# Peptides against a protein of PDB entry 7RZF: the designs that were tried, part 318

Target 1, 358 residues: chain A of PDB entry 7RZF
Amino acid sequence: PFQEEHLKQLYKIVPIKDIRNLYVTFPIPDLQKYYKSNPGHYLGHLIGHEGPGSLLSELKSKGWVNTLVGGQKEGARGFMFFIINVDLTEEGLLHVEDIILHMFQYIQKLRAEGPQEWVFQECKDLNAVAFRFKDKERPRGYTSKIAGILHYYPLEEVLTAEYLLEEFRPDLIEMVLDKLRPENVRVAIVSKSFEGKTDRTEEWYGTQYKQEAIPDEVIKKWQNADLNGKFKLPTKNEFIPTNFEILPLEKEATPYPALIKDTAMSKLWFKQDDKFFLPKACLNFEFFSPFAYVDPLHCNMAYLYLELLKDSLNEYAYAAELAGLSYDLQNTIYGMYLSVKGYNDKQPILLKKIIEKM
Target 2, 358 residues: chain A of PDB entry 7RZF as posed
Amino acid sequence: PFQEEHLKQLYKIVPIKDIRNLYVTFPIPDLQKYYKSNPGHYLGHLIGHEGPGSLLSELKSKGWVNTLVGGQKEGARGFMFFIINVDLTEEGLLHVEDIILHMFQYIQKLRAEGPQEWVFQELKDLNAVAFRFKDKERPRGYTSKIAGILHYYPLEEVLTAEYLLEEFRPDLIEMVLDKLRPENVRVAIVSKSFEGKTDRTEEWYGTQYKQEAIPDEVIKKWQNADLNGKFKLPTKNEFIPTNFEILPLEKEATPYPALIKDTAMSKLWFKQDDKFFLPKANLNFEFFSPFAYVDPLHSNMAYLYLELLKDSLNEYAYAAELAGLSYDLQNTIYGMYLSVKGYNDKQPILLKKIIEKM

## One batch from the design tools (peptide; made by RFdiffusion4, then SolubleMPNN)

Design b2_p28_6_s4 (from b2_p28_6, 12 letters changed)
Fold by OpenDDE base, seed 1:
Structure b2_p28_6_s4 (fold): chain B 358 residues (1-358), chain A 28 residues (1-28)
Amino acid sequence: as target 1 above (358 residues)
Amino acid sequence: SLDERLVGEWLEESYKFPSMKSGYFPPR
C-alpha cells in the first residue's frame, strides 16, 4: 500500500528518445474481483474519450496535448493504478499544472453527472464486438495469455472474462472515482528538457530522474477544481454494430467486381466477399468533376473544401473508430475519393453523416 | 524502490507505444 509519503510526488524523467509524456497516476484498490463490472474500464472510456466535450478535445484545442490514454493498470499485490497518460506538445510541457487541473475538472464533471448506465451499456457492446471479432492470436501468445488469466478467472470464463461486462455497479465506479483525487496523485513528466537537472538514477534501466514533492498550493489548486462548462459527457455512439449477419454467397457471385449499375451519372461495381466471411464492407466512391483540376485555383479550392469537410466530420471520427468504422477522404486529379470501411451494419449512418456535411 | 521501478515501467511503455492511440486501455 502506498503510504502518504509516496503520494503527491512529481517525477521528472529524462528519456533516451525525444518524447514528451505526462503520466498522472492514482493508486486504487485491486479491482480484479470486479471484472464483471470493470469500473476502471468505464472511467477509462470516459476520461480517454476524444469526442466533443472530452478532456482530450479541450487539451488539443489549447495546443497542449496530442493524444490521451486513460485506464487501469495492474500494480503490485493488492492494488492497481489508474493512469491518465498524455503526449505533450512543446507548449503543453510548459502547462503541466494546468493540464492536470483540467483532468481534475473533468473528473469533477464525472462526479457531478454520476455513473451512467447507458455508458456502461456502450462499453459492454463495444467489448462484445471486440470479443466476437478478436483476431486469432498466435497460438503461443494465446496459450500464455490463457495461462495468466486462469489465475484470476474461473476456467469457464477465461475466454470471455476480459470482454464480458455483465454488471452495472455504480457504487464501484464512484469508489474508483473517489480515488482520483489530488491528494492521491503521482505525477511523472518525461522530457529531454530535464537533462542535466536530475539527481537520481534508476537502478534497472539507468534512467535519470528527479523526484520532488508537489507543493501544497498546487495540490489545493487541483482540489478546488471547479466544473468547467466545456466538459460534457459524450453523446451515444450511433455507430456500434448490432447486426452481424453474414449474407449467403450468391450463386452468381463473381471473383471480381461486377458492374451492377450503369447510368449516365453513375457506375456501380459490386463484389461479394468470398474469402473472409465477415460482417464488414468497403464502400469506395469516386466523384468526378470537370472543374476539379482545371487550374491551380480550382485545385486549391477543392483541397480547401476537403479540409473543411474533414474538419466538420471530426466529431464522428472517434465514435466511428471505436465502433470499428473508418472513412477516408482524398483529393484526386478527377475530383474526390471517399472510402468507408468496417462493420457493414452502421456504415449507412456514417455515410449519411458524411453526405450531409458535403 | 517501487518508485524507481515505476519510472522504468513508464519509460518502457513510452517506448513501446510511441504512437499511443488516444482512448482507453484495452483489456489485457
Scores: peptide ipSAE 0.027, ipTM 0.724, DockQ to the pose 0.526
Fold by OpenDDE base, seed 4:
Structure b2_p28_6_s4 (fold): chain B 358 residues (1-358), chain A 28 residues (1-28)
Amino acid sequence: as target 1 above (358 residues)
Amino acid sequence: SLDERLVGEWLEESYKFPSMKSGYFPPR
């Protein structure tokens, strides 16, 4: 267990690679016994969210952070860490105190809203999808992973324990959230800018670092983190698949796309999957406009239109990705190309949202 | 990233942190 002497510490670390990272870490109790409720996953889902009103969205808008990861990690025996890790821009490296302030503002928002059962249900549903298709979508070296997991879970649950959420435990969520306080923080900043400014060397890898106490005034600033009105809980993810039915192969199924609709305004080709047998589809649309590239003005207008369209759809991008959906929009010499891929169940919802923004 | 494991794996891939016993911070 970390003693008070080990809290409120700042580590300045010199990387071998040219990277800029911030690690904001909190020692938390060992949550392994609570794997059925997984309160750390609940918090990681929200803190690591990339949608509108998220922590990442705000930090990106300021140009300070490129990526954010939030979640629990196994520690030594008897404790874990909750970690918020961000990839820093050059500007972000100058604003680490403010970045961490925003983290605590977001955490304060989570305290104010309290545990949400619907968010837990989404996590449960997403994990169920991931579990169901883990073997089909990603060839994973299962053997090495299983061996590690056997140390932590009953043999009967080893395959499911990491994915199956069963119990909503708001008390445990609040318990973990109560550990995410400035008085419990350990901060690591990884940057080459600390080269020649370190006084210690790590024994195992020879990593150069400096350890400093975080000033009490800085801790106090973080303790006084107010509610930032820019932070909001995510909206419900409408893209999570619930129907996984695989339609039987049609007797007349062709090995190549067949023309199933031919009109003056549209042609439609269809090919049924005869190989993978997954509840997935690829929808590809090519739009032809005689005006798209008539002159430089129209070309620029078409470009600007697509950029604006992409920006308007950004609110759905993360939620779609989490649900195993993706879309792509590209300009073509004849107009535009749209692709929607992933689980077929909620593709119509995503497609409708795209069309509504067009 | 929602994957709690990706936190650990990504960190290990991104930076050689000291052994799991000390977490992501240099040993004392």
Scores: peptide ipSAE 0.022, ipTM 0.525, DockQ to the pose 0.070; fails the geometry check
Fold by OpenDDE base, seed 5:
Structure b2_p28_6_s4 (fold): chain B 358 residues (1-358), chain A 28 residues (1-28)
Amino acid sequence: as target 1 above (358 residues)
Amino acid sequence: SLDERLVGEWLEESYKFPSMKSGYFPPR
């Protein structure tokens, strides 16, 4: 276990690559025995969420962060780390203290709201989907992973233990949240801006770094993190599939897309899956407009329209992605292209959301 | 966010510290 002297430390690290990263890390107990409840996953899901009112959304709005990852990582024997990692902008590198303050404000929001069983249920459902289709997508990766996890799970549970959440344990969620405090923090900043400002070299790779104690005044600022009204829990993910029925292959199934609708305004081609037998679909739409490419002005207007449309759909993008749905929007010389891919069950919901924004 | 399992792998891929197997930070 980390002693007090090992906490409240700042590491300034010089990367080989031109990257700017912030790692905010917390020593936590070994949670392996709690795999059925996986409180770290619950917290990682929320802290790493990308939807409206998320930590990432606020930090992006400030222009400080591009990406965010939250979750648990294996440590040495008897402990783990909870890590919040962000990709920093040049401006964000100047606001690291404020970024970390926002992290603690979000954590304080999680404490104030308390553990939510519906969030746990969503994590459970998402993991169940991932488990159900994992073997169909990458069979070779599954066997090697099972061999690695045999050390941690009973033999009878090894196949499922990684994915099947069974127990909602609000007490364990609160226990982990109690470890996510400024007094328990270790911070690493990775930037080339620290070149020539380091005093230590790592033995294995020759990485240059400097270690400093975080000032008590900074720790106190983070300890006094208030509730930021911009932070909200995510809304329920409406895109999580629940129906995985595969329709029987039609007797007249064609090896190529068949024209099933032909009207003055629309043509529709359909091909049933005869190879993969997954509850997935690919919907491709090409919209034709005689005005899309008439002149440079119309072309630019069509471009701007699509950018605005993409921006307006951003609120759904992450929830759809988590649920195994994706969409793509592109300008074409004839108009616009839309693609919706993934599990077919909730594709109509996503498609409706897209159309409502068009 | 990446799945918690991918967090560890992603960190290793993004920036390899030797200590990442036993801890994230370089050894003292």
Scores: peptide ipSAE 0.019, ipTM 0.530, DockQ to the pose 0.063; fails the geometry check
Fold by OpenDDE base, seed 2:
Structure b2_p28_6_s4 (fold): chain B 358 residues (1-358), chain A 28 residues (1-28)
Amino acid sequence: as target 1 above (358 residues)
Amino acid sequence: SLDERLVGEWLEESYKFPSMKSGYFPPR
């Protein structure tokens, strides 16, 4: 276990590649025995969220961070780490202290709101989806994975234990969240900017680094992180599929798309899946406008329109992706192309959101 | 040392996942 002397440390690490990364890490208890509730996954889902009011959204808005990952990682015997990892911009490298302040502000928001059963239910539902379709998507290395899992789970639960959330444990969520404090932090900054400023060499990889204590004033600044009004819990993910029924193949099913609607304003082709038998669909829309490419001005307006539309839909992109839905919008020489793909159950909801923004 | 090992692990992860998608660590 990390002793107090190992806490509140900053590592400046020189990479071989031109990368800029920040790792904010917290020693936490071993949570393996709590796999049925998985409080670290709950916190990782929220801290790593990309929606409006998320930590990442704020850090991106400032131009400091490109990507963010949050979650638990296995440590040595008897402990784990909770890690918040970000890809830093050049500007973000200058604002590491403020980035970490925002992390603690978000964590403080999670403390203030308390554990949410609906968030746990979403994690449960997402994991159930992942589990249900894992076997259908040929897992490379399934056998070696099972052998590893057998060390941690009862034989009867080995197939499900990683995915099945069964117990909402707000007490365990609060326990882990209580470990995510400045007094328990270990920070690593990876940047070539530290070249020639290091005094240690890591034995395993020969990596050059410097270790230093984080100043008490900085720790106090993070301890005094207030509630930032920009941070909000995510809204419910309305795109998570719950119906996985596969409709029977129609007797008149054609091996090619059949024209099922033919009007002056619309043509509709339909093909039932006869190969994959998945609860997935692809909706493809081609919009024709005589004005879309009539002249350079209209072409530029059509381009700008799609860029604005994509920007307006960005709030749904992450939630849709998590739920196994995707959309695509493209300019065509005749107008616009829209595609909606993924689990069929909630496609109408996503399609409605897209149309409402058009 | 434990610290040196952790530094190495951070670098290894940084090299393996240079383009980590944002989000949470999926269950392995």
Scores: peptide ipSAE 0.025, ipTM 0.722, DockQ to the pose 0.531

Design b2_p28_7_s1 (from b2_p28_7, 9 letters changed)
Fold by OpenDDE base, seed 5:
Structure b2_p28_7_s1 (fold): chain B 358 residues (1-358), chain A 28 residues (1-28)
Amino acid sequence: as target 1 above (358 residues)
Amino acid sequence: MFRELQEKKEKEFLKDSKEYFDLSLRLK
């Protein structure tokens, strides 16, 4: 376990690759025994959320961060870590203290709102879907993984323990949140900009680094993190599938798409899945416009329209992705292409959202 | 997908950063 002397430390690390990363790490108790509630997953879901009012959304709006990951990681025996990791922009590298302040503001928002059972339920449902429709793994890798986790879980639960949430434990969520404090932080910044500014070399890999104590004034600034009104809890994810019924194969099912609707303004082809038998669909739309490519102005306007449309749909993109839905929008020489893929149950909702923004 | 997405983002990110992350954890 880290002692007090190991906390409030800043590490400046020189990478071999041209990367800019920030790691904000908190020592936490071993939560392995609480796998049925998985409070670290709950917090990782919220802290790592990419929707409107999320930590990442705000940090992206500042131009400081490209990506964010939050979650628990195994440590040595008897302790774990909670980690917030971000990919930094060049500008973000200059604002690390402010980025971390925003992290503590978001954590403070989570404390103020308290544990939400509906968020836990969404995590439970998402994990249940992931378990039920888990892709086939390579047998050797899967067997080795299962053999490894047999030490942590009862034999009867070994297949489900990593996926199935069973218990909402607000007390454990609060307990982990109480460890996510500035006095319990370790910060690592990875950037080539520290080349020639380091004073230590790691013995195993020869990685150059500098260790510094975080100033008490900076710790105090983070301790006094207020509520930032830009941070909001996510809305309920309307894209989470609940119906997984697979329709029987039609007797007249064709091996190729059949034309099922032909009108002056639209043609519709349909092919039933005869191979995979998954509750998934792929919707492809080609929109034709005689104006799309008539001249350079119209071509540029069609491009601009599609970029604006993509931007306007960004609020749904993450929630859809979490629920196993995706969409793609492309310009074509004839107009526009739209695809919607994933679980079929909530595809109409996503499609409606797309059409409402068009 | 969420765990797989976090794990995938975490795995993709951790593949390149795992060395430095593991370093940051080993640095006393």
Scores: peptide ipSAE 0.029, ipTM 0.697, DockQ to the pose 0.666; fails the geometry check
Fold by OpenDDE base, seed 3:
Structure b2_p28_7_s1 (fold): chain B 358 residues (1-358), chain A 28 residues (1-28)
Amino acid sequence: as target 1 above (358 residues)
Amino acid sequence: MFRELQEKKEKEFLKDSKEYFDLSLRLK
């Protein structure tokens, strides 16, 4: 376990690759015994959320961060880590202190709102879907994984323990949140900009680094992180599937798409799934416009239109992706292509939102 | 991001970053 001397430290690390990463790490208790409630997953879901009012949304709006990941990681015996990892822009590398301030402002927002049972329920439902429709793994890899986790879970639960949430434990969520404090922080910044500015070499890989104590004034600044009114809890995810019914194969099911609608303005082809038998569909739309590629101006307008449409749909993209839905929008020489894929139950909701923005 | 997407993004991101993360944990 880290002692107090190992906390409030900043590590400047020189990478081999041209990467800019920030790791904000907190020592936390061993949560392995609490796998049924998984408070670290709850916090990782919120801290790593990409929707409106999220930490990532705000940091992206400032041009400081490209991606964000939050969650628990296994440590040595008897302790874990909670980690917030971000991919930094060149500008973000200059604003690391302010990025971390925003992290603590978001954490403070989570403390102020308290644990939300509906968020836990969404996590439970999403994990249950992921478990139920998990892809087949390679037997050798899967067996080795299961053998490894048999040390952590009862034999009867070893297949489900990583996925199935059973208990809402607000007390454990609050306990973990109480460890996400500036006095418990370890910061690592990975950037080539530290080349020639390091004074230590790591023994195992020869990685060059510098270790510095984080100034008490900076720690105090993070401790006094106010509630930032830009941070909000996510809205309920409307795309989570609840109906998994698979319709029986039609007796006259063709191996090819059949034309089921033919009008002056539209043609519709349908093929039933005869191979996978999953509660999933693939909707493909080709829109034709004689104006889409008539000249360079119209081509550029059609491109700009799709970029604006994608931007306007970005608020739904993350929630849809979490629920196992995806969409794709592309320009074609004839107009536009739209694809909607994933669980069929909530595809009409996503499709409606796309069409309403069009 | 949820587990599979976190695991995929984590697998891609952690392949390169796990080394530096594991390093940051070993640094005393």
Scores: peptide ipSAE 0.069, ipTM 0.739, DockQ to the pose 0.588; fails the geometry check
Fold by OpenDDE base, seed 1:
Structure b2_p28_7_s1 (fold): chain B 358 residues (1-358), chain A 28 residues (1-28)
Amino acid sequence: as target 1 above (358 residues)
Amino acid sequence: MFRELQEKKEKEFLKDSKEYFDLSLRLK
C-alpha cells in the first residue's frame, strides 16, 4: 500500500505519442469481496457519467476535457485504486488544478446527496441486460478468462459475479467516498509539454518524468471544495429495456424486407429477424427533400440543421448508449438519413425524442 | 451495457495511454 510519503504527489510524464492525459488516483481497500454490491462500479457510474450536470459535462463546457473515465482498478494484493482519468485539451492542460477542484466538488456533491438506491438499481438492471445478451466470446479466450477469475469467485458464481449486482450497500459506497479525498491523491499529468523539464527516468520503460509534492495550499483548496450548483445527479435512464419478448417468426417471413406500406409520402419495408433472435431492432429512415442538394446554400443549411439537431439530442445520447440504444443522423444527397438501433423496447421513446427535436 | 460502455471507453481511452496509466500506479 502507499504510505503517506507517496500521497499528495504530482507526476509530470513525457509521452512518446502526442497525448494529454490527467490521472487522479486514490488508494482504496480491496473491494473484491464486495463484488455483489460493487461500490466502485456505483461510483464509477456517477463520476464517469456524461449527461447533464455530470463532471464531464461541466469540464467539456469549459473546453478543458474531451473524455472522462472513472472507476476502480486492481492494485497489488490487499488494495485497489480508484482512478479518474481525463483526456485534456491544450487549454485543460493549463487548468489541471481547477479540473481536480471540480472533481472534488462533484465528489462532495455525491457525499451530500448520499447513496441512491435507484442508481444502484439502474446499474443492476444495466448489468443484468449486459449479462443476458452478452455476445459470444471466442471459446479459448473465454475459458482462459473464466480460469483466471476462479481465483476470486465461487465456482457457482463465476459466470455471474462480474455482472449481477445483488446487494445495495450504502455503507460501502460511503467508505469508498471517504477515500476519495485530497490527502489521499496521486496525480499524473501526461504531456509532451514536459519534454526537457524532467529529472527522472523510469526503470522499466525509460519514461521521463518529474515528481513534485503537491503544495499544501493546493491540497487545502481541494479539501475546501464547496458544492457547485452546476453538478447534479443524473436523471433516471428512461431507455433501460424491461421487455425482452421475442415475437414468433411469421409463417410468411421473407429472407428480404417486404414492402408493408406504400403511399405517396412513404414506403415502409419490414424484415423480421430470422437469424439472431434478439429483442433488438434496426429502424432506418430516409427523408427525401427536393431542397436538400439543390444548391450550395441549401446544402450548407441542411448540414447546419443536422449539426444543430445532433447538438440538441446530445442530452439523450449517453443515456441511450448506456441502455444499448444508438442513433445516427447523416446528410444525404436526397435529404437526411436517421438510424435507430438496439433493444426494441425503448426505441419508440428515443425515436419520439428525435422527432420532437426535428 | 454500462460495463461494456465503460470498458469500451476505458479501452479506447487507455489504449494509447495504458503504459502511462500503469506507470502512474508504479511510480513511488
Scores: peptide ipSAE 0.026, ipTM 0.689, DockQ to the pose 0.766; fails the geometry check
Fold by OpenDDE base, seed 2:
Structure b2_p28_7_s1 (fold): chain B 358 residues (1-358), chain A 28 residues (1-28)
Amino acid sequence: as target 1 above (358 residues)
Amino acid sequence: MFRELQEKKEKEFLKDSKEYFDLSLRLK
């Protein structure tokens, strides 16, 4: 386990590749025995959320961060880490202290709101869907994985333990959240800007780094992180599928798409799935406009319209992706193309939101 | 999905940064 002397440390690391990364790491207890509640996954879901009012949304709005990942990672025997990792912009590299302040403001928001059973239920439902519709793994890799996890789980639970949540444990969520404090932090910054400014070399890979204590005034600044009114819990994910019924194959099912509607304004082609038998659908829409490509001005207007439409849909994109839904919008020489793919149950909800923004 | 997105983002990010992350954990 890390001792007090290993906490409140800053590591400046020189990469081989031109990358800019920030790692904010907290030592936490071993959570393996709590796999049925998985409090680290709950916190990783919220801290790593990409929707409106998320940590990532605020850091992106400032131009400091491109991507964010939050979650638990295995350590040595008897302890784990909780890690917040971000891809830094050039500007973000200058604002690392303020980025970490925003992380602690978001963590403080999670403390103020307390554990939410509905968020746990969404994590449970998402993991159950992922388990139920998991792709077939390569037998050799799968067998080796199962053999490895037999040491951690009862034999009867080995197949489900990594996916199926069973118990809402607000006490364990609070326990982990109490470890996410400035006094327990280890910070690593990875950037080529530290080249020639390091004084240590790592023994295994020869990586150059500098270690510094984080100043007490900076730790105190993070300890006094207030509630930032821009941070909000995510809204309920309305795209999570609940109906997985597979309709029987029609007696007259064609191997090719059949024209089922032909009007002056629309043609509709339909093909039932005869191969995969999944509760999934692919909806493809081609919109024709005689104005879309008539001249360079109209072409640029159609492009701008689609970019604005995509931007207006960003609030739903992450929630849809989490629920196994995707959409695609493209300009064509004839007009516009829209595709909606994934679990069929909530596709009408996503489609409605797209049409309401059009 | 979230785990796969985290694992995929982790795998893509960790392909380039895992070395440095594992390093940051080994640094005393």
Scores: peptide ipSAE 0.032, ipTM 0.709, DockQ to the pose 0.693

